Peptides against a protein of PDB entry 2V3S. Designs and how they scored, part 13

Target 1, 95 residues: chain A of PDB entry 2V3S
Amino acid sequence: PISLVLRLRNSKKELNDIRFEFTPGRDTAEGVSQELISAGLVDGRDLVIVAANLQKIVEEPQSNRSVTFKLASGVEGSDIPDDGKLIGFAQLSIS

## One batch from the design tools (peptide; aimed at target 1 F20 E21 F22 D27)

Design b2_p15_3_s3 (made by RFdiffusion4, then SolubleMPNN; from b2_p15_3, 8 letters changed)
Fold by OpenDDE base, seed 3:
Parts: C-alpha cells; structure tokens; sequence
Structure b2_p15_3_s3 (fold): chain B 95 residues (1-95), chain A 15 residues (1-15)
C-alpha cells in the first residue's frame, strides 16, 4: 500500500496530519475521499478536489511526492486563502 | 500538527 499524509486545518484552524494508506486496485480516490468526509476529517464540499489530487498522487507516487491544492470550503470562509500557511488549502504527501 | 491515523470505515485515532 501507499502511505499518505493529508495535512489540513480543523475547525479551530489547527493543523492536522491525517495518515492513511491507499492500495491501488482495491481503493479508489473517490471512495477514500468519501470515507474521510464521513469521518468528519474532510469537508463535504471538498470531495472533488481531494479526490482529484489523491488520484494524481497515487498514479505516480514516486514522482508526485507532494501536492498542495485549494479547498472549496476555504473559498467560502472568512480567511484569505494562503497556500504557504495551508489556509483554505490542503496538502497531500507520500509518507 | 496533530497526528491522526485514519483506519477506514469512518474510524481514526490520534497518535
């Protein structure tokens, strides 16, 4: 399996590193993303962008070691998005 | 950052 870390801020704006595994051929990017949402770890509005970037990183994990992407939930928030601080952004990386 | 291990099936644990 591929060991991944999803870094994003919780409702208190505190950074969390969510570690999980992805097994190609068994797991799907959308399926795992939906489970993260169901667990309350990802905002439901971010299904599409999380799934897209998860798919990207698992396609070529040796080349795509880290991807940072804009969250739909962040755009609707009060804080101005900032990729450096992961405000309105999340980061997926190979563990 | 707080470390969380996602176990699937809606379950996770704090490390």
Amino acid sequence: as target 1 above (95 residues)
Amino acid sequence: AKQIKFLGNGKWEEL
Scores: peptide ipSAE 0.787, ipTM 0.964, DockQ to the pose 0.957
OpenDDE base, seeds 1, 2, 4, 5: peptide ipSAE 0.787, 0.786, 0.784, 0.787; ipTM 0.964, 0.964, 0.964, 0.964

Design b2_p15_3_s4 (made by RFdiffusion4, then SolubleMPNN; from b2_p15_3, 8 letters changed)
Fold by OpenDDE base, seed 3:
Structure b2_p15_3_s4 (fold): chain B 95 residues (1-95), chain A 15 residues (1-15)
Amino acid sequence: as target 1 above (95 residues)
Amino acid sequence: AKQIEFLGNGKYREL
């Protein structure tokens, strides 16, 4: 399996590193993303963008070691999005 | 950052 870390801020704006495994052929990017949402670890509005970037990293894990992407949930927030601080952004990386 | 291990099936543990 591919060992991944999803880094994003919780409701208190604190960074969390969510470690999980992805097994190609068994797991799907959308399926895992939906489970992360069901667990309350990802905002439901971010299904599409998380799934898209998860698919990107798992299809070429040797090349795509890290991807940072804008969250839909962050756009409507009070804070101005900032990819460097992961405000309104999340990061997926290979562990 | 706080470390969380996602176990699948909507379950996780805090490390």
Scores: peptide ipSAE 0.790, ipTM 0.964, DockQ to the pose 0.970
OpenDDE base, seeds 1, 2, 4, 5: peptide ipSAE 0.789, 0.789, 0.788, 0.789; ipTM 0.964, 0.964, 0.964, 0.964

Design b2_p15_4 (made by RFdiffusion4)
Pose (drawn by RFdiffusion4):
Structure b2_p15_4 (pose): chain A 95 residues (1-95), chain P 15 residues (1-15)
Amino acid sequence: as target 1 above (95 residues)
Amino acid sequence: TARQETLATEGRRLN
């Protein structure tokens, strides 16, 4: 199992670290991304990008310690995207 | 699963 953290801002624009485990051979990037969406933790528009970056970090958790990516939900949403401030971006990392 | 339940609880708490 891999201990992972999804870091992103909530609806109040507060930064949060979401902790979860991923078990290779049992879980899939798509499945866990859907779980994040069904839990209301990730916007549904972000399924593809989150799944892609989850796959990237779980295939080589030794190489990819952190991946930062754009949110499709944050492309035009009132605040300009800013990767430094995790506005319109999120980050997956190994715990 | 336990993870799904934990994630739902965090979703309710944060949003």

Design b2_p15_4_s1 (made by RFdiffusion4, then SolubleMPNN; from b2_p15_4, 8 letters changed)
Fold by OpenDDE base, seed 2:
Structure b2_p15_4_s1 (fold): chain B 95 residues (1-95), chain A 15 residues (1-15)
Amino acid sequence: as target 1 above (95 residues)
Amino acid sequence: SARAERLRELGKLLN
């Protein structure tokens, strides 16, 4: 399996690392993303972007060691999006 | 789901 880390801010704006495994052929990017949402770790509005980037990293984990992407949930928030601070952005990385 | 339950427990606060 592929060991991954999802780094993003929680509802209190605190940075969190979510560690999980992805098994190609058994797991799907959308399925795992839905479970992240069900766990309360990802906003439901971010299903598409999280799934897309999860798919990107797992399809070529040797080439895509880290991907940072803009969250739909962060666009109209009170804070200005900032990829460096992961405000309105999340990051997926190979562990 | 089982994974969702595990995911909730795996979250690590960094700050």
Scores: peptide ipSAE 0.180, ipTM 0.795, DockQ to the pose 0.363
OpenDDE base, seeds 1, 3, 4, 5: peptide ipSAE 0.177, 0.178, 0.159, 0.152; ipTM 0.794, 0.791, 0.777, 0.769

Design b2_p15_4_s2 (made by RFdiffusion4, then SolubleMPNN; from b2_p15_4, 8 letters changed)
Fold by OpenDDE base, seed 4:
Structure b2_p15_4_s2 (fold): chain B 95 residues (1-95), chain A 15 residues (1-15)
Amino acid sequence: as target 1 above (95 residues)
Amino acid sequence: SARAERLRALGKELN
């Protein structure tokens, strides 16, 4: 399995690393993203962008070691999006 | 799912 870390800010606006595994052929990017949403760790509005970037990183984990992407939920947030601070952005990386 | 439950537990621990 592929060991991944999802870095994003929680409801307290604190950065957290969420570790999880992805098994090609058994897991799907959309399925795992839905589980992240069900766990309350990802906003439901971010299903598409999280799934797209999860797919990108797991299809070529040796080449795509880290991806940072803009969250749909961040657009309507009170804070101005900033990829450097991961405000309105999230990051997936290979452990 | 089992993973969802584990993720939820991790989320609670980190928050």
Scores: peptide ipSAE 0.184, ipTM 0.788, DockQ to the pose 0.612
OpenDDE base, seeds 1, 2, 3, 5: peptide ipSAE 0.169, 0.171, 0.169, 0.175; ipTM 0.785, 0.783, 0.783, 0.784

Design b2_p15_4_s3 (made by RFdiffusion4, then SolubleMPNN; from b2_p15_4, 9 letters changed)
Fold by OpenDDE base, seed 1:
Structure b2_p15_4_s3 (fold): chain B 95 residues (1-95), chain A 15 residues (1-15)
Amino acid sequence: as target 1 above (95 residues)
Amino acid sequence: SPRAEALKELGKKLN
């Protein structure tokens, strides 16, 4: 399996690393993303973007060691999105 | 789901 880390801020704006495995052929990007949402770790509005980037990283994990992407949930917030600070952005990386 | 429950415990606070 592929060992991944999802780095993003929680509701308290605290940066967290979420570790999980992805097994190609058994797991799907959308399915795992839905589980992240069910766990309260990802906003439901971010299903599409998380799934898309999870798919990107797992299809070529050696080439895509890290991907940073804008969250839909962060666009309308009071905080200005900032990919460097992961405000309104999340990062997936190979562990 | 089982993974969802496990994922909650796998979150590591950085700051």
Scores: peptide ipSAE 0.114, ipTM 0.753, DockQ to the pose 0.358
OpenDDE base, seeds 2, 3, 4, 5: peptide ipSAE 0.110, 0.103, 0.107, 0.113; ipTM 0.750, 0.741, 0.741, 0.754

Design b2_p15_4_s4 (made by RFdiffusion4, then SolubleMPNN; from b2_p15_4, 7 letters changed)
Fold by OpenDDE base, seed 4:
Structure b2_p15_4_s4 (fold): chain B 95 residues (1-95), chain A 15 residues (1-15)
Amino acid sequence: as target 1 above (95 residues)
Amino acid sequence: SARAERLRALGRELN
C-alpha cells in the first residue's frame, strides 16, 4: 500500500496531518475521498478536487511526491486563499 | 468502512 499524508486546516483553522493508506487495485481515489468526507476531515464540496489530486499522486507516487491544490470550500470562505499557508488549499504527500 | 472509522478517530485526535 501507498502511505499518504493529507495536510489541511480543520474547522479551527489548525493544520492537521491525516495519515492513511491507499492500495491500488482495491481502493479508488473517489472512494477514499468519500471516506475522508464521511469522517468529517474533508468538506463535501471538495470531493472532485481531492479525488483528482489523490488519483494524480497514487498513479505515479515516485514522481508525484507532493501535490498542493485549491479547495472549492476555500473559495467562498472569509479567509483569502494562500497556497503557502494552506489557507483554502490542501496538500497530499507520500509518507 | 474500516478506514473511515480509523480516519474519524484520527481526526478527533488531531482536532
Scores: peptide ipSAE 0.196, ipTM 0.802, DockQ to the pose 0.611
OpenDDE base, seeds 1, 2, 3, 5: peptide ipSAE 0.186, 0.185, 0.189, 0.191; ipTM 0.798, 0.796, 0.799, 0.802

Design b2_p15_5 (made by RFdiffusion4)
Pose (drawn by RFdiffusion4):
Structure b2_p15_5 (pose): chain A 95 residues (1-95), chain P 15 residues (1-15)
Amino acid sequence: as target 1 above (95 residues)
Amino acid sequence: SRSEELAELGKKHPV
């Protein structure tokens, strides 16, 4: 199992670290991304990008310690995207 | 379970 953290801002624009485990051979990037969406932790528009970056980090957790990516939900949403401030972006990392 | 843990976290930290 891989101990992972999803870091993104909540609806109040507060930064949060979401901790979860991923078990290769049991879980899939798509399935876990759907879990994040059903839990209200990730916007539904972000399914594809989150699944793609989850797959990237879980295939080589030795190489990819952190991946930062754009949120489809944050493309035009009142605040300009800023990867340094994790506005319109999120980050997956190994714990 | 993870799904339950994520659902509880979603109540505290929604998007």

Design b2_p15_5_s1 (made by RFdiffusion4, then SolubleMPNN; from b2_p15_5 with S3R E5R A7K)
Fold by OpenDDE base, seed 5:
Structure b2_p15_5_s1 (fold): chain B 95 residues (1-95), chain A 15 residues (1-15)
Amino acid sequence: as target 1 above (95 residues)
Amino acid sequence: SRRERLKELGKKHPV
């Protein structure tokens, strides 16, 4: 399995690392993304973008060591999106 | 389930 870390801010704007495994051929990017949403770790509005980037990282984990992407849920927030600070952005990386 | 594990991990692993 591929060991991954999802880094994103919680409702208190605190950064958290969520570790999980992805098994190619058994897991799907959308399925795991739905589990992240069901766990309350990802906003439901971000299903598409999380799934797309999860797919990207798992298809070439040796090359795509980290992907940072803009969250749909962050666009309407009061804070200005910033990929460096992961404000309105999340990051997936290989553990 | 992975869902429950994810929920717990999210709470325990602040950066």
Scores: peptide ipSAE 0.234, ipTM 0.803, DockQ to the pose 0.377
OpenDDE base, seeds 1, 2, 3, 4: peptide ipSAE 0.229, 0.228, 0.229, 0.221; ipTM 0.802, 0.801, 0.807, 0.799

Design b2_p15_5_s2 (made by RFdiffusion4, then SolubleMPNN; from b2_p15_5 with S3R E5Q A7K)
Fold by OpenDDE base, seed 3:
Formats: structure tokens, sequence, C-alpha cells
Structure b2_p15_5_s2 (fold): chain B 95 residues (1-95), chain A 15 residues (1-15)
């Protein structure tokens, strides 16, 4: 299994690390992303972008140690997106 | 379930 960390801000704007495993051949990027949404850890509007970046990192985990991406949910928020502060952005990384 | 485990992990590991 691939050990991953999803770093993103919660509703209180606090950064959290969500650790989970991805097993190629058993898991799909979209399936795991849906589980993250169902757990209340990812906004449903971010399904597409999270799944796309999860797929990217699990395709070549040795080359893609970290990916940072813009959240759809962050665009419509009151805060200005900032990739350095992970405002309106999330980060996936290999543990 | 995996979903419940993820929910717990998300709350448990603040940065």
Amino acid sequence: as target 1 above (95 residues)
Amino acid sequence: SRREQLKELGKKHPV
C-alpha cells in the first residue's frame, strides 16, 4: 500500500493532516476521494480535483512525492487563495 | 469502516 497524507484546512481554518493508505488494484482515486468526502474531510465540490491529484500521485509515487492543488471550494470563499498557506489549496504527499 | 477511520484520523492529527 501507498501511505499518503492529505493536508488541508478545516472549517475553522486550521491545518489538518489526514493519513490514509491507497492500495493499487483495490482502490481507485475517485473511490477514495468519495470516502474522504463521506467522512467530512473534503468538500463535495472538490471531488474532481482531489481525485485527479490522487491519481497523479499514486501513478508514480516515487516521482511525485508531493502535489499541491487548488480547491473548487476555496474559489467561492471569502478568503483569497494562497498555495503557500494552503488557503483554498490542499496538498497530497507520500509518507 | 474506512470512512469512519478517515473521519477519526482527520480530527486526530492537527498540524
Scores: peptide ipSAE 0.162, ipTM 0.771, DockQ to the pose 0.361
OpenDDE base, seeds 1, 2, 4, 5: peptide ipSAE 0.155, 0.153, 0.153, 0.151; ipTM 0.771, 0.766, 0.768, 0.766

Design b2_p15_5_s3 (made by RFdiffusion4, then SolubleMPNN; from b2_p15_5, 4 letters changed)
Fold by OpenDDE base, seed 3:
Structure b2_p15_5_s3 (fold): chain B 95 residues (1-95), chain A 15 residues (1-15)
Amino acid sequence: as target 1 above (95 residues)
Amino acid sequence: SRREQLEELGKLHPV
C-alpha cells in the first residue's frame, strides 16, 4: 500500500495532516475521496479536484512525491487563495 | 473501513 498525507486547513484555519493508505487495485481515487468527505475531512465541493490529484500521485508515486492543488471550496472563502500558505489549497504527499 | 480508521485511529494530526 501507498502511505499518504493530505494536508489542509480546517474551519479554524489550522493546518492538519490526514494520514491514510491507498492500495492500487483495491482502492480508487474517487472512492477514497468519497471516504474523506464522508468522514468530514474534505468538503464535498472538492471531490473532483481531490480525486484527480489523488489519482495523479498514486499512478506515479515514485515521481509524484507531492502535489498541491486549488480547492473549489477555497475560492468561495473570505481569504485569498495562497498555495504557499495552503489557503484555499491542499497538499497530497507520499509519507 | 478507511472511514472508520480515519475517525477512530487518530489519522488526523495537527501540524
Scores: peptide ipSAE 0.188, ipTM 0.804, DockQ to the pose 0.279
OpenDDE base, seeds 1, 2, 4, 5: peptide ipSAE 0.185, 0.187, 0.182, 0.186; ipTM 0.804, 0.803, 0.800, 0.803

Design b2_p15_5_s4 (made by RFdiffusion4, then SolubleMPNN; from b2_p15_5, 5 letters changed)
Fold by OpenDDE base, seed 5:
Structure b2_p15_5_s4 (fold): chain B 95 residues (1-95), chain A 15 residues (1-15)
Amino acid sequence: as target 1 above (95 residues)
Amino acid sequence: SRRERLKALGKEHPV
């Protein structure tokens, strides 16, 4: 399986690393993203963008070591989105 | 379940 880390700020604006495995042929990007949402770790509005970027990283994990992407949920937040600080952005990385 | 593991990890591993 592919070992991944999702770095994402929680409701207190604190960064958290969420580690999980992805097994090609058994898991789907959308399915795992739905599990992240069900766990309360990802906003439901971010299903599409998380799934798209999860698919990107798992299709070529040796080439795509890290992907950072803008969250739909971050657009309406009080803080200005910033990819460097992961404000309104999340990051998926190969563990 | 993976959902439960994910939730636990999200709470226990602050950066």
Scores: peptide ipSAE 0.292, ipTM 0.852, DockQ to the pose 0.377
OpenDDE base, seeds 1, 2, 3, 4: peptide ipSAE 0.292, 0.288, 0.284, 0.288; ipTM 0.853, 0.850, 0.851, 0.851

Design b2_p15_6 (made by RFdiffusion4)
Pose (drawn by RFdiffusion4):
Structure b2_p15_6 (pose): chain A 95 residues (1-95), chain P 15 residues (1-15)
Amino acid sequence: as target 1 above (95 residues)
Amino acid sequence: TARQRALAEEGRRIN
């Protein structure tokens, strides 16, 4: 199993670290991304980008210690996207 | 699963 953290801002624009485990062979990037969405932790518009970046970090957790990516939900949503601030972006990392 | 329950609780806590 891989201990992972999803870092992103909540609806109140507060930064949060969401801790979860991913078990290769049992879990899939798509399945876990859907779990994040059903839990209300990730916007449904972000399924594809979150699944893609989850797959990237879980296939080579030795190489990819952190991946930062755009949120489809944050493309035009009142605040300009800013990867430094994690506005319109999120980050997956190994714990 | 336990993870699904933990993720749903965290979603209710922060949002």

Design b2_p15_6_s1 (made by RFdiffusion4, then SolubleMPNN; from b2_p15_6, 9 letters changed)
Fold by OpenDDE base, seed 2:
Structure b2_p15_6_s1 (fold): chain B 95 residues (1-95), chain A 15 residues (1-15)
Amino acid sequence: as target 1 above (95 residues)
Amino acid sequence: SERSKKLKELGKKIN
């Protein structure tokens, strides 16, 4: 399995790391993303973007060691999106 | 689900 870390800010704006495994052929990017949402770790509005980037990293984990992407849930918030601070952005990386 | 429970417990704050 592929060991991954999802780094993103929680509802209190605190950075958190979410560790999980992805098994190609058994797991799907959308399925795991839905589980992240069900766990309350990802906003439901971010299903599409999280799944897309999870798919990107797991299809070529040796080449795509890290991906940072804009969250849909961060666009309408009061905070200005900032990829460097992971405000309105999340990061997936190979553990 | 079991996976969801595991995901929640594996999350940790970055200090």
Scores: peptide ipSAE 0.172, ipTM 0.803, DockQ to the pose 0.307
OpenDDE base, seeds 1, 3, 4, 5: peptide ipSAE 0.154, 0.171, 0.170, 0.171; ipTM 0.783, 0.805, 0.806, 0.804

Design b2_p15_6_s2 (made by RFdiffusion4, then SolubleMPNN; from b2_p15_6, 9 letters changed)
Fold by OpenDDE base, seed 2:
Structure b2_p15_6_s2 (fold): chain B 95 residues (1-95), chain A 15 residues (1-15)
Amino acid sequence: as target 1 above (95 residues)
Amino acid sequence: SARAERLRALGAEIN
């Protein structure tokens, strides 16, 4: 399996690392993303973007060691999005 | 779900 880390800010705006495994052929990017949402770790509005980037990293994990992407949920927030600070952005990386 | 519970347990705050 592929060991992944999802880094994003929680409801208190604190950075969290969420570790999980992805098994090609058993798991799907959308399915795992839905589970992240069900766990309360990802906003439901971010299903599409999280799934897209999860798919990107697992299809070529040797090349895509890290991907940073804008969250749909972050656009409506009071804080200005900033990829460097992961404000309104999340990051997936290979563990 | 079982994975959802595991995901919550694996979450770690960066201090």
Scores: peptide ipSAE 0.177, ipTM 0.769, DockQ to the pose 0.332
OpenDDE base, seeds 1, 3, 4, 5: peptide ipSAE 0.169, 0.176, 0.168, 0.168; ipTM 0.767, 0.768, 0.772, 0.771

Design b2_p15_6_s3 (made by RFdiffusion4, then SolubleMPNN; from b2_p15_6, 7 letters changed)
Fold by OpenDDE base, seed 3:
Structure b2_p15_6_s3 (fold): chain B 95 residues (1-95), chain A 15 residues (1-15)
Amino acid sequence: as target 1 above (95 residues)
Amino acid sequence: SARAERLRELGRKIN
């Protein structure tokens, strides 16, 4: 399986890492993204963008070691999105 | 799911 880390800020704006595995041929990007939402770790509004970027990283994990992407849930927030600080952004990386 | 249940315990504060 592919070992992944999802880095994003929690409701207290604290940066967290979530570690999980992805098995090609058994898991789907959308399915795992839905599980992240069910666990309360990802906002439901971010299903599409998380799934798209999870698919990107698992299709070529040797080349796509890290992907950073804008969250739909962060656009309407009080803080201005910032990819460097992961404000309104999340990051997926190979562990 | 089993993974979703495990995921709830796998969050790690960075700073």
Scores: peptide ipSAE 0.234, ipTM 0.828, DockQ to the pose 0.340
OpenDDE base, seeds 1, 2, 4, 5: peptide ipSAE 0.204, 0.231, 0.217, 0.205; ipTM 0.808, 0.826, 0.811, 0.807

Design b2_p15_6_s4 (made by RFdiffusion4, then SolubleMPNN; from b2_p15_6, 8 letters changed)
Fold by OpenDDE base, seed 3:
Structure b2_p15_6_s4 (fold): chain B 95 residues (1-95), chain A 15 residues (1-15)
Amino acid sequence: as target 1 above (95 residues)
Amino acid sequence: SARREALRAKGRELN
């Protein structure tokens, strides 16, 4: 399995790392993203973007060691999106 | 599910 870390800010604006595994052939990017949402770790509005970037990283994990992407849930927030600070952005990386 | 429970437990605060 591929060991991954999802880094994103929680409702208190604190950075958190969520570690999980992805098994090609058994798991799907959309399925795992839905489980992240069901666990309360990802906003439901971010299903599409999380799934797309999870697919990107697991299709070529040796080449795509880290991907940072804009969250739909962060666009209408009070804070200005910032990829360097992961404000309105999340990051997936290979452990 | 087992995965959902594991996901909830694996969150680590960085700051």
Scores: peptide ipSAE 0.266, ipTM 0.835, DockQ to the pose 0.349
OpenDDE base, seeds 1, 2, 4, 5: peptide ipSAE 0.247, 0.244, 0.247, 0.249; ipTM 0.817, 0.813, 0.817, 0.819

Design b2_p15_7 (made by RFdiffusion4)
Pose (drawn by RFdiffusion4):
Structure b2_p15_7 (pose): chain A 95 residues (1-95), chain P 15 residues (1-15)
Amino acid sequence: as target 1 above (95 residues)
Amino acid sequence: SERERELRETGERIN
């Protein structure tokens, strides 16, 4: 199992670290991304990008300690995207 | 699953 953290801003624009485990051979990037969406933690528009970055970090957790990526939900949504401030971006990292 | 329940509770708490 891999201990992972998804860092992103909530609806109130507050930064949060979401802790979860991923078990290779049992879980899939798509499945876990769907779980994040069904839990209301990730916007449905972000399924593809979150799944892609989850796959990146879980295939080589020794190389990829952190991945930061754009959110499709944040492309034009009142605040300009800013990777430094995790606005319109999110980050997956190894715990 | 346990994780699904934990993720849902976190989502409800922060949003």

Design b2_p15_7_s1 (made by RFdiffusion4, then SolubleMPNN; from b2_p15_7, 7 letters changed)
Fold by OpenDDE base, seed 4:
Structure b2_p15_7_s1 (fold): chain B 95 residues (1-95), chain A 15 residues (1-15)
Amino acid sequence: as target 1 above (95 residues)
Amino acid sequence: SARAERLRKLGEEIN
């Protein structure tokens, strides 16, 4: 399986690393993204963008070691989005 | 799923 880390800020705006595995052929990007949402780790509004970027990283993990993407949930928040600080952005990377 | 349960536990530990 592919070992991944999802880095994003929690409800307290604290930066957290969520570690999980992805098994090609058994898991799907959308399915795992839905599990992340069900676990309360990802906002439901971010299903599409998380799944798209998860798919990108797992299809070429040797080339796509890290991807940073804008969250739909971050746009309407009080803080100004900032990819460097992962405000309104999340990051997926290979462990 | 098993992963979902692990993720919830992990989230609770970190948050």
Scores: peptide ipSAE 0.155, ipTM 0.755, DockQ to the pose 0.637
OpenDDE base, seeds 1, 2, 3, 5: peptide ipSAE 0.148, 0.145, 0.149, 0.151; ipTM 0.753, 0.754, 0.755, 0.756

Design b2_p15_7_s2 (made by RFdiffusion4, then SolubleMPNN; from b2_p15_7, 8 letters changed)
Fold by OpenDDE base, seed 2:
Structure b2_p15_7_s2 (fold): chain B 95 residues (1-95), chain A 15 residues (1-15)
Amino acid sequence: as target 1 above (95 residues)
Amino acid sequence: SSRAERLKELGKKIN
């Protein structure tokens, strides 16, 4: 399996790392993303973008070691999006 | 789901 880390801020704006494994052929990007949402770790509005980037990283994990992407949930928030600070952005990385 | 529960428990604060 592929060992991944999802780094993003929680509702208290604290950075958190979510570690999980992805098994190609058994798991799907959308399925795992839905489970992240179910766990309360990802906003439901971010299903599409999280799934898309998870798919990107798992399809070629040797080439895509890290991907940072803008969250739909962060666009109209009180804080200005900032990829460097992961405000309104999340990051997926190969562990 | 079982994975969702594990994911929640595995969350680690960085800062």
Scores: peptide ipSAE 0.159, ipTM 0.793, DockQ to the pose 0.343
OpenDDE base, seeds 1, 3, 4, 5: peptide ipSAE 0.142, 0.158, 0.151, 0.155; ipTM 0.770, 0.788, 0.778, 0.779

Design b2_p15_7_s3 (made by RFdiffusion4, then SolubleMPNN; from b2_p15_7, 8 letters changed)
Fold by OpenDDE base, seed 1:
Structure b2_p15_7_s3 (fold): chain B 95 residues (1-95), chain A 15 residues (1-15)
Amino acid sequence: as target 1 above (95 residues)
Amino acid sequence: SARAERLKALGEKIN
């Protein structure tokens, strides 16, 4: 399986690393993303973007060691999105 | 799911 880390800010705006595995052929990007949402770790509005980027990283994990992407949930927030600070952005990386 | 529960546990530990 592919060992991944999802880095994003929690409700207290603290950065957290969420570790999980992805097994190609058994798992789907959308399915795992839905589980992240069900666990309360990802906003439901971010299903599409998380799934898309999860798919990107797992299809070529050696080439796509890290992907940073804008969250839909962060666009309308009070904080200005900033990919460097992961405000309104999340990052997936190979562990 | 089993993974969802594990993820939730991890989230609760660090969030």
Scores: peptide ipSAE 0.158, ipTM 0.773, DockQ to the pose 0.615
OpenDDE base, seeds 2, 3, 4, 5: peptide ipSAE 0.149, 0.152, 0.152, 0.148; ipTM 0.769, 0.771, 0.769, 0.769

Design b2_p15_7_s4 (made by RFdiffusion4, then SolubleMPNN; from b2_p15_7, 7 letters changed)
Fold by OpenDDE base, seed 4:
Structure b2_p15_7_s4 (fold): chain B 95 residues (1-95), chain A 15 residues (1-15)
Amino acid sequence: as target 1 above (95 residues)
Amino acid sequence: SARAERLRALGEKIN
């Protein structure tokens, strides 16, 4: 399995690393993304972008060691999006 | 799902 870390800010705007495994052939990017949403760790509006970037990183984990992407939920948030501070952005990386 | 439950627990852990 592929060991991954999702870094994003929680409801308290604190950065957290969420570790999880992805098994190619058994897991799907959309399925795991849905589980992240079900766990309350990802906003439902971000299903598409999270799944797309999860797919990107797991298809070539040796080449795509880290991906940072803009969240749909961050666009209408109170804070101005900032990829450097992961405000309105999330990051997936290989452990 | 089982993973969802584990993820929720991990999500509560602050770095």
Scores: peptide ipSAE 0.183, ipTM 0.784, DockQ to the pose 0.435
OpenDDE base, seeds 1, 2, 3, 5: peptide ipSAE 0.170, 0.172, 0.166, 0.167; ipTM 0.777, 0.775, 0.774, 0.776

Design b2_p15_8 (made by RFdiffusion4)
Pose (drawn by RFdiffusion4):
Structure b2_p15_8 (pose): chain A 95 residues (1-95), chain P 15 residues (1-15)
Amino acid sequence: as target 1 above (95 residues)
Amino acid sequence: SAREEALAATGERLN
């Protein structure tokens, strides 16, 4: 199992670290991304980008310690995207 | 699953 953290801002624009485990051979990037969306933790528009970056980090958790990516939900949503401030972006990292 | 339940509780608390 891999101990992972999804870091992103909540609806109040507060920064949160979401902790979860991923078990290779049992879980899939798409399945876990759907769990994040069904839990209301990730916007549904972000399924593809979150699944792609989850796959990237879980295939080589030794190489990829952190991945920062754009949110499809944040492309035009009142605040300009800013990767430094994790506005319109999120980050997956190994714990 | 336990993870799904933990994620749902976290989602309800934060959002």

